# Peptides against a protein of PDB entry 7PB4, part 359

Target 1, 105 residues: chain A of PDB entry 7PB4
Amino acid sequence: KMLNIKEYKEKLLSTLGEFLEDHFPLPDRSVKKKKKNIQESSVNLITLHEMLEILINRLFDVPHDPYVKISDSFWPPYVELLLRNGIALRHPEDPTRIRLEAFHQ
Target 2, 218 residues: chain B of PDB entry 7PB4
Amino acid sequence: DALQMAVGYFEKGPIKASQNKDKTLEKHLKTVENVAWKNGLASEEIDILLNIALSGKFGNAVNTRILKCMIPATVISEDSVVKAVSWLCVGKCSGSTKVLFYRWLVAMFDFIDRKEQINLLYGFFFASLQDDALCPYVCHLLYLLTKKENVKPFRVRKLLDLQAKMGMQPHLQALLSLYKFFAPALISVSLPVRKKIYFKNSENLWKTALLAVKQRNR

## One batch from the design tools (peptide; made by RFdiffusion4, then SolubleMPNN)

Design b2_p30_7_s4 (from b2_p30_7, 16 letters changed)
Fold by OpenDDE base, seed 3:
Structure b2_p30_7_s4 (fold): chain B 105 residues (1-105), chain C 218 residues (1-218), chain A 30 residues (1-30)
Amino acid sequence: as target 1 above (105 residues)
Amino acid sequence: as target 2 above (218 residues)
Amino acid sequence: MVSAADEATLRLLVEELVILTAELEKLEKE
């Protein structure tokens, strides 16, 4: 039973990865070049896949504090995507922290 | 700049019109390799190239060569590492590339600017202990990452089960010893007090380069 | 522009991953 669940989980992770690559690509870094002035520290944006991985791991590794701090690497539209779809929840007291929804609970 | 052209080639892919795709690829690989080993790469260059090496965009031979030259000039961005781990989840890279990545990650660990997000990936790394090829390097990585909060009963059980399967491997013993240090009540078994933590020297591939990086950053 | 269908699919995939992960953790504690 455990082996089958592991195998299925791996397949699901692969499917999610492919799905995210196809439908949720990283914003092309090229768009930010045109606005001249702000020395925006070229914060490398993480993929939606990376965001989800961080959130899933935090949920299970630290279940009593499953919140992740939103860094500058979190692309705001992806954060909003997760929140509006009920995949993630914002911390009630700290808007800079989000958690994955505990679908197992 | 030759390096910028090389990085741009890998990022954008081969321009269709080049008749001699292999020669162009080799030229750009050599450019990246030469700069990386002489001066190291900027964090931005590592970000781009590391992502490419793990994405499966190129063949295993090319990916391996790129990954071997992921030598920082100063620092590696944590975000680049997180991205790299995400590609491991997708599974488009070869087993050999995964091994090389974990070796790289251990070797370059001190050059990663932050560890907060990497620490959140603890569970993912721990799950990779089941891969016999990865296990020695993952143990080393976990040894570097493990905090008291990561030491849980179920992880202890998994490590003990792994030890029962694989025997008393030095890398497993090192990790178990650390677990016992943080949570002595969870590990009733007397671990041999090994004075020397012996991890397989993952650094061997980059030893000379790492020395050069440390000298430049002094 | 991400379609509503893609967003729904994303939610389902993540939900399944969380459930499976929890089941695995439970089995490992047992």
Scores: peptide ipSAE 0.619, ipTM 0.385, DockQ to the pose 0.267
Fold by OpenDDE base, seed 5:
Structure b2_p30_7_s4 (fold): chain B 105 residues (1-105), chain C 218 residues (1-218), chain A 30 residues (1-30)
Amino acid sequence: as target 1 above (105 residues)
Amino acid sequence: as target 2 above (218 residues)
Amino acid sequence: MVSAADEATLRLLVEELVILTAELEKLEKE
């Protein structure tokens, strides 16, 4: 039973990864670094996949405080997407913190 | 035509072999400027050039000039605006370019074909209120976008905090007044009844161009 | 532009993933 669930979870993760790459990509960064001196504001955006991983891990690792602080690496449109779809919830007192919805409760 | 050649130049980038890269760039930039101010640009041309202006492909001076001539012939595609906002998140454009973009967005708001996707970016725009340089223009944009559903307790708190930090700025007061209109129970503070809303963009850089666009589309 | 269908699919996938993760955590503690 446990093995079957693990295998199914891995398959689901793979499916989710492919789905996110196809339908929820990051903004295209392909502008070739030609000119050295533009202080590229070094904000590396993370993928929606990475965001979800962080949120899921926090939900299970720290169930009493399942909130993640929104960093500059979180693309705001994807944060809003998670919130409007009820996938994530904003902290009531701290708008800079979000949690994954506890769908298992 | 000359405009297609100019747009193609900006899209493909400078050909390595041209000895007079700066002269060629200036020629194409002037072509775009002349057509934009005279006739406006097609939605497809704005889509290409707006993304280029915010991508960091060219220098700040060039990006500023491109953005200043993003004048529609008829409409601006919402998708172009969404893509432009995505570039703001990447942060390859200067602070001055960001300010100019928000000014442009407010100025051109009525010429954007749809608002559904832009409304979904409400949270992103609201987060930009913390930037002192952007705040006046973002308040104006939010004033145009705000629906009852956007008025949440945490946003009210953030606006009140900004007011405490920055003082009773006219643009903040305008937005707070709108919030109070939609959700009076969330704003216990007495707001001065302002008969006239003052946003910094009362004198729009595009005022003359916008009048011409409206006249052509009548 | 993300479709409403894609957003609904995203939600379903995440819900299922959370449920499966919870089931695994329960089984690992037994």
Scores: peptide ipSAE 0.618, ipTM 0.409, DockQ to the pose 0.281
Fold by OpenDDE base, seed 2:
Structure b2_p30_7_s4 (fold): chain B 105 residues (1-105), chain C 218 residues (1-218), chain A 30 residues (1-30)
Amino acid sequence: as target 1 above (105 residues)
Amino acid sequence: as target 2 above (218 residues)
Amino acid sequence: MVSAADEATLRLLVEELVILTAELEKLEKE
């Protein structure tokens, strides 16, 4: 039973990864470097896949505080996507923190 | 393209010589609306059109329609928001446009690329709490912006005074609850533990558009 | 343009993943 669940989870992770690559890519940073000296803090955006991994891991690793702080690496439209779809929840007292929905409770 | 022509029309203003000024305006407005709802607007297009909507260059009806279609393709520039707020200070926009702007700002908050300069405008937004029409939306905005450093005794007093004047409004309670979280010693009043923060206008006028934007960026 | 269908699919995939992860954790602690 455990082996079958592990295999299914791995397959699901792979499917999710492929699905996200196909349908939820990062925006092409073709921000043409117009040379103005604005320190483009080139905040490396993480993929939606990486974002979900962080959220899932936090949910299970720290169940008493399952919230992740929104960093500049989180592409805002994807944060909002997760919130809007009920995949993630904003912290009631700290809007800079989000958690994954506890679908298993 | 048609969108560039439309944006250029609004930026440059109506060319004096057009006999059909209203038809031309309507055509360009529909072009902007169609693209905004289908594809979203680029940050540069939002920058231009948002300023136009708040500058008082056009009538209230046109400004309202422009502001309603300020839907990003990807992100909104913080600079565009700061410039927009500067127009609120000039006072050339109607009260209804101000309300719509704050609703828009709350709705689009997560699509704004940076928050550092917006956070510096905290005091300006807080002063707008005195406007009864703006108060619900400003409370929601402040709820999103408030950090521990913003929670000062004088602001607590102002919020309590507003609550005394307006009653126990859900939006004020939400903001006060956040203030109590950051600075429990400043708020001795027992606030009802509301599990759900209720801001009245959860019906985001842009809910469908934002769904579409999020879908496009997937 | 991500379709509403894609958003629904994403939710379902994440939901299943969370449920499976929780089930595995329970089994590993037995």
Scores: peptide ipSAE 0.620, ipTM 0.426, DockQ to the pose 0.302; fails the geometry check
Fold by OpenDDE base, seed 4:
Structure b2_p30_7_s4 (fold): chain B 105 residues (1-105), chain C 218 residues (1-218), chain A 30 residues (1-30)
Amino acid sequence: as target 1 above (105 residues)
Amino acid sequence: as target 2 above (218 residues)
Amino acid sequence: MVSAADEATLRLLVEELVILTAELEKLEKE
């Protein structure tokens, strides 16, 4: 039973990864090279997959405080995507913190 | 493309020779509006147009229309917001434009790429709480921006004074509740336990646009 | 433009992943 669930979880993770790559890619850094002096604020945006991983891990690792602080690596449209779909919830007293919805509860 | 020509028109200003300046202006404004509502605008386009809307280069009606179509395709640059706030300090925009800007800033807050420089403007936004027309929107903005480091005794006093003057406003209570969360020792007043933070989000002029952006970025 | 269908699919996939993760954690503690 446990092995089957693990295998299914891995398959689901793979499917989710492929799905996210196909439908939810990172924004093209197509900001044209022209003006040198915009410090390409080298904040490496994380993928939606990585965002979800962080949120899922926090939900299970710290269930009493499952909130993650939104960093500059979080692409804002994807934060909003998660919030509007009820996948994530904003902290009631700290809008800079979000949690994954506890679907298992 | 038509959008680049429109943005270029607003950036460079009207070419002197066009007899039908108003028709040309309207054409370009409609182009920007159509693209913004349909597809959103690139961060660079927002940077240019937002600056124009707040600079006082055009009349209030034009500035209002430009500001209403500042809908991102993906992100808004923090630098664009900082520049916009700098124009608010210069005072060349109308009171209605200021209100609209704060409404826009709240509505688009999650689309701004960074918050570090905006957070440095906390004191400026906080000072705008004294404007009765701005107060509800500024409270909402401050609720989004407030960090523990921003919660100072003098700001608590100012908020309590505002509450004494204006009464128990839901937006002030929301901000005070956040302040109490970060610094409970500074706020001895019992705040009503409101489970739902009620910022009048009801009048989001961009609700449909944001839904569309959300649908496009979905 | 992410479709409403894709967003619904995303929610479903995440929901299933959370449920499976919770089930695995329960089984690992037994």
Scores: peptide ipSAE 0.619, ipTM 0.422, DockQ to the pose 0.287; fails the geometry check

Design b2_p30_8_s1 (from b2_p30_8, 14 letters changed)
Fold by OpenDDE base, seed 5:
Structure b2_p30_8_s1 (fold): chain B 105 residues (1-105), chain C 218 residues (1-218), chain A 30 residues (1-30)
Amino acid sequence: as target 1 above (105 residues)
Amino acid sequence: as target 2 above (218 residues)
Amino acid sequence: MPVYSEEAQQQLRLMVEELVILTAEERELE
């Protein structure tokens, strides 16, 4: 059973990676560099895949406080996407924190 | 058209080759302002410009002017509002921009096509009550959004704490009265019966524009 | 801002849901 779960999870992660690249790509880095007057917030945006990994890990590693602090690396459209679709929830008292929905409960 | 070019400028950013960047910026900003106040903006245009105003892409002065002209021709998409709120968490906009956004949100509330997604952000808005500059406008917004399901013991405690700190403010009293209506068992304190609900800026910055929008959509 | 299809968003939710469930099962067996 454990082997089957691991194998299936690996396959799902691979499929998810491809899916995210196709449907939810980050804006091209090249566009950021050319725009001089944008305060080059040198902040590297993370992929949606990386964001989801962080959220999932937090959900299981710290179940009593499953919230992740929103950083500058979190692309705002991704935050909106997750909230709108009920994938993530905002902390009721801290607007800078979000959690993954506990789908397993 | 001139509006499309202006919106495109803000979306794509200034082209490096323009020797007079500030003059170009001002030209496009005036174009947006003129159209917005005269005819209103399409939902798609508001979606683009609202997010730009809160992204920190431009300076505070420009962002303020953009927000002031976020006047709909017909409706505002709730998605645009949700996206805008997401920018507030990133901290790239000024405090004054945040205040203006909440004022705008209250003013334009009836023109937002749906409220379901906005209601999911209730906790975020509620947390913003702690900001003294935002508190009056957030109370007004919460008054418009609050459902019975939102009235929780911890929120009641927070409101009472705020009242203890700030005194009996009309906007806070209005929200507390609504909370008591939905959940009388959670609020044991006698609230003065106010015959009139009062929120700050009943005279809306957009009053004239909103009247014009309503007239066009009749 | 990017415009995402409703279908893609629904698929995203389903995939994340499944991933969460699988992760839970995996951790229970460890």
Scores: peptide ipSAE 0.636, ipTM 0.401, DockQ to the pose 0.313
Fold by OpenDDE base, seed 3:
Structure b2_p30_8_s1 (fold): chain B 105 residues (1-105), chain C 218 residues (1-218), chain A 30 residues (1-30)
Amino acid sequence: as target 1 above (105 residues)
Amino acid sequence: as target 2 above (218 residues)
Amino acid sequence: MPVYSEEAQQQLRLMVEELVILTAEERELE
């Protein structure tokens, strides 16, 4: 049973990765070139996959405080996407922190 | 409801008097697609739409779109699959539609309610191995269907001949390995012990939908 | 902001839900 779950999870992760690349890609760097004044924030944005991984890990590793602080590496549209779809929840007292929805509970 | 109207449209055909036949078709097709991907389709709806998709009633583009949205809410009737295969025999569908159907069949295999009649079609599927475009998907299907009783000397010979012609393809190796497992005396050739079976990801088109179906049916 | 399809968003949710459930099951068995 454990092996089956692990295998299935791995398959799902792979599928999710492909799905995210296809439907939720990061914005291409190319769009930033033309408008002079946008401060090239040197901040490396993480993929939605990486963001979800962080959120999932936090949910299970620290169940009593499952919230992750939103960093500059979090692309704002992804944060909004997760919140809007009920995948993530904003901390009630700290708007800079989000958690993954506990779908297993 | 909108879905019933859409299915009815495909079943009964376009009402001749409609000046905007293409717009109506697109509307109904989108309705089916939306429901299929969101909720899945009832077995009865799949029965109707599969038949239509393979009958040649509509063009290849429409048939392709219909097949892509043949996502079950719960189960697919074996009878629907048998009927669909019967249309393959008539040959009114395009090669691309056939490929898509086999991909669909493999992807949806676990959702088919019964396998008894499908198993009887083993010979038909096996005969389709000769089609280079179908071969990878048919091998996968046969891998799922093959029982000891299906492993016959003549089929072993055919598989070995195919291997000689096509080379040692992963999908052929997988099927041959299964054959050797059931009937080791029939296959004297040493097959590489592959721990991992590799088939083309035929299910990729429906991976997300299948996950949704599984989740809803828990 | 990018406009994502409703369908893609729904699928994302479902996949994440499943992943969370599987992760929970996996951890329970560890």
Scores: peptide ipSAE 0.640, ipTM 0.454, DockQ to the pose 0.302
Fold by OpenDDE base, seed 2:
Structure b2_p30_8_s1 (fold): chain B 105 residues (1-105), chain C 218 residues (1-218), chain A 30 residues (1-30)
Amino acid sequence: as target 1 above (105 residues)
Amino acid sequence: as target 2 above (218 residues)
Amino acid sequence: MPVYSEEAQQQLRLMVEELVILTAEERELE
């Protein structure tokens, strides 16, 4: 039973990964809009897959504080996407923290 | 080979320079259709064309026609089906194409070489029950896939909730009856003993083709 | 801002929901 769940989860993760790459890709870094010398803080944006993984892990690893701080690596459109679709919730007192919806509860 | 050229055309896409793009597309599409209905397609050809039909590379009309001619000569690879399902997740295909795919999947179910990976997609299919257009076909698919290990309390609750919303649909009742068979303790509701499982089998677009496939493989 | 299809967003939600449920089940068996 456990093996089946693990295998299914793995398959779902793989499918999700492909889905996210196709529908929710990161913006191509190549849009070098020409304007001014603002420090290319090469903020390494993480994929939506990685964001979801972080959020899921936090939900289960720290159930009493399931919130993740929004870092600069979080692409703002992804954050809004998750919030808008009820996948994530913003912390009531700290707008810089989000949690995954506890769908299992 | 005309079929190889046609498949190659769909795989590589139309060469930009031809003024007669539509005529060329139609020619190749007709070639695929003719071979598929007469002889069936090889597993490799189905793999390529099924992926194309669901990828959104072509327009809905073309995709629909391709999908309708996904008739196997012998078997369909499970991997092809898994890939196809992955495209369904991507949402590049129309709702009508999704419905057609599930109909196709149910119709061709016995011709799929293995079911292990498809069974792992059980939860994905189950989630699609919420789509009213897909629900009848998904119920049928789940009826074919459901094992005892798939029957969980949360899924039972979801099915009962769906029944409360949609009413006593024959396809939903069929699935619930199967669930009750595997896990009678989870379903306290008395289900009418319907001896006849009614899935809309009447709409099998491939009935004649499937009979031909079975005859060739005897 | 990228324009995401409503259908893709719905599918995303469903997939994440299922993943959370599966993760919970996996953790309960450990």
Scores: peptide ipSAE 0.637, ipTM 0.493, DockQ to the pose 0.472
Fold by OpenDDE base, seed 1:
Structure b2_p30_8_s1 (fold): chain B 105 residues (1-105), chain C 218 residues (1-218), chain A 30 residues (1-30)
Amino acid sequence: as target 1 above (105 residues)
Amino acid sequence: as target 2 above (218 residues)
Amino acid sequence: MPVYSEEAQQQLRLMVEELVILTAEERELE
């Protein structure tokens, strides 16, 4: 039973990855914001897949504090997407922290 | 074999050079339809064609026609169903195709060779209850799949919430009744005792064909 | 801001929900 769950989870993750690439891709880096000299640290945006992985892991690894701090690597449209669809919840006292919805509870 | 050529056409796609692409497509589609309704399709043919119907390779009209003729000669492979569900996750098929797929899945449920992997998809199907168009058929499917181990408190809450939102639907009542049967302690609400469980007759599209399949396999 | 289809958003939710449930089941068996 455990093996079957693992195998299916892996398959689902693979399918999710493909789905996210097709429907929720990161914006093309080609928007050359004009070189204003500010070393805008090329904040590498993470994929939605990576965001979800972080959120899921936090939910299960730290169930008493399942919140993740929103970093600069979190693309704002993804954060909004997750919140709007009830996939994630914002911390009631700290708007910079979000958690994954505990669908298993 | 005309059927092999037709299946091959759908698998490989249209040959670029054919001026009469639509006529060729129609010819092959009719071939598949004729064989499927007369004799049923082999499990391998269903595997190929079901995948094609849900992949978004062809237009909605073609996909619908293919899916309607997914009638087995003997059995449907569970693997084919699992692959089909994976395509649903990718979302390249229309909403109408999804509905048709669930209707098909319910209608053909007894012809699927194994259920172990399909049972692992229970949560995915359960989540699809939130889609109003799918809900009646998903309830029916879940009614067929539900085991005691699937009846969890969070799912009970979800069903009750759904009932609060949608009202007391016959298909939802059927599923809740089954849940209460497996886990009476989780459902404190009195459910009306229905002597008969009624689902939307998803089988109507294939009723004649299914009877024929059952007769051939006796 | 990108415009996502409602259907895609719904599917995303369904997939994540399932993934969370599977993860929970996996953790319970460990």
Scores: peptide ipSAE 0.640, ipTM 0.496, DockQ to the pose 0.462

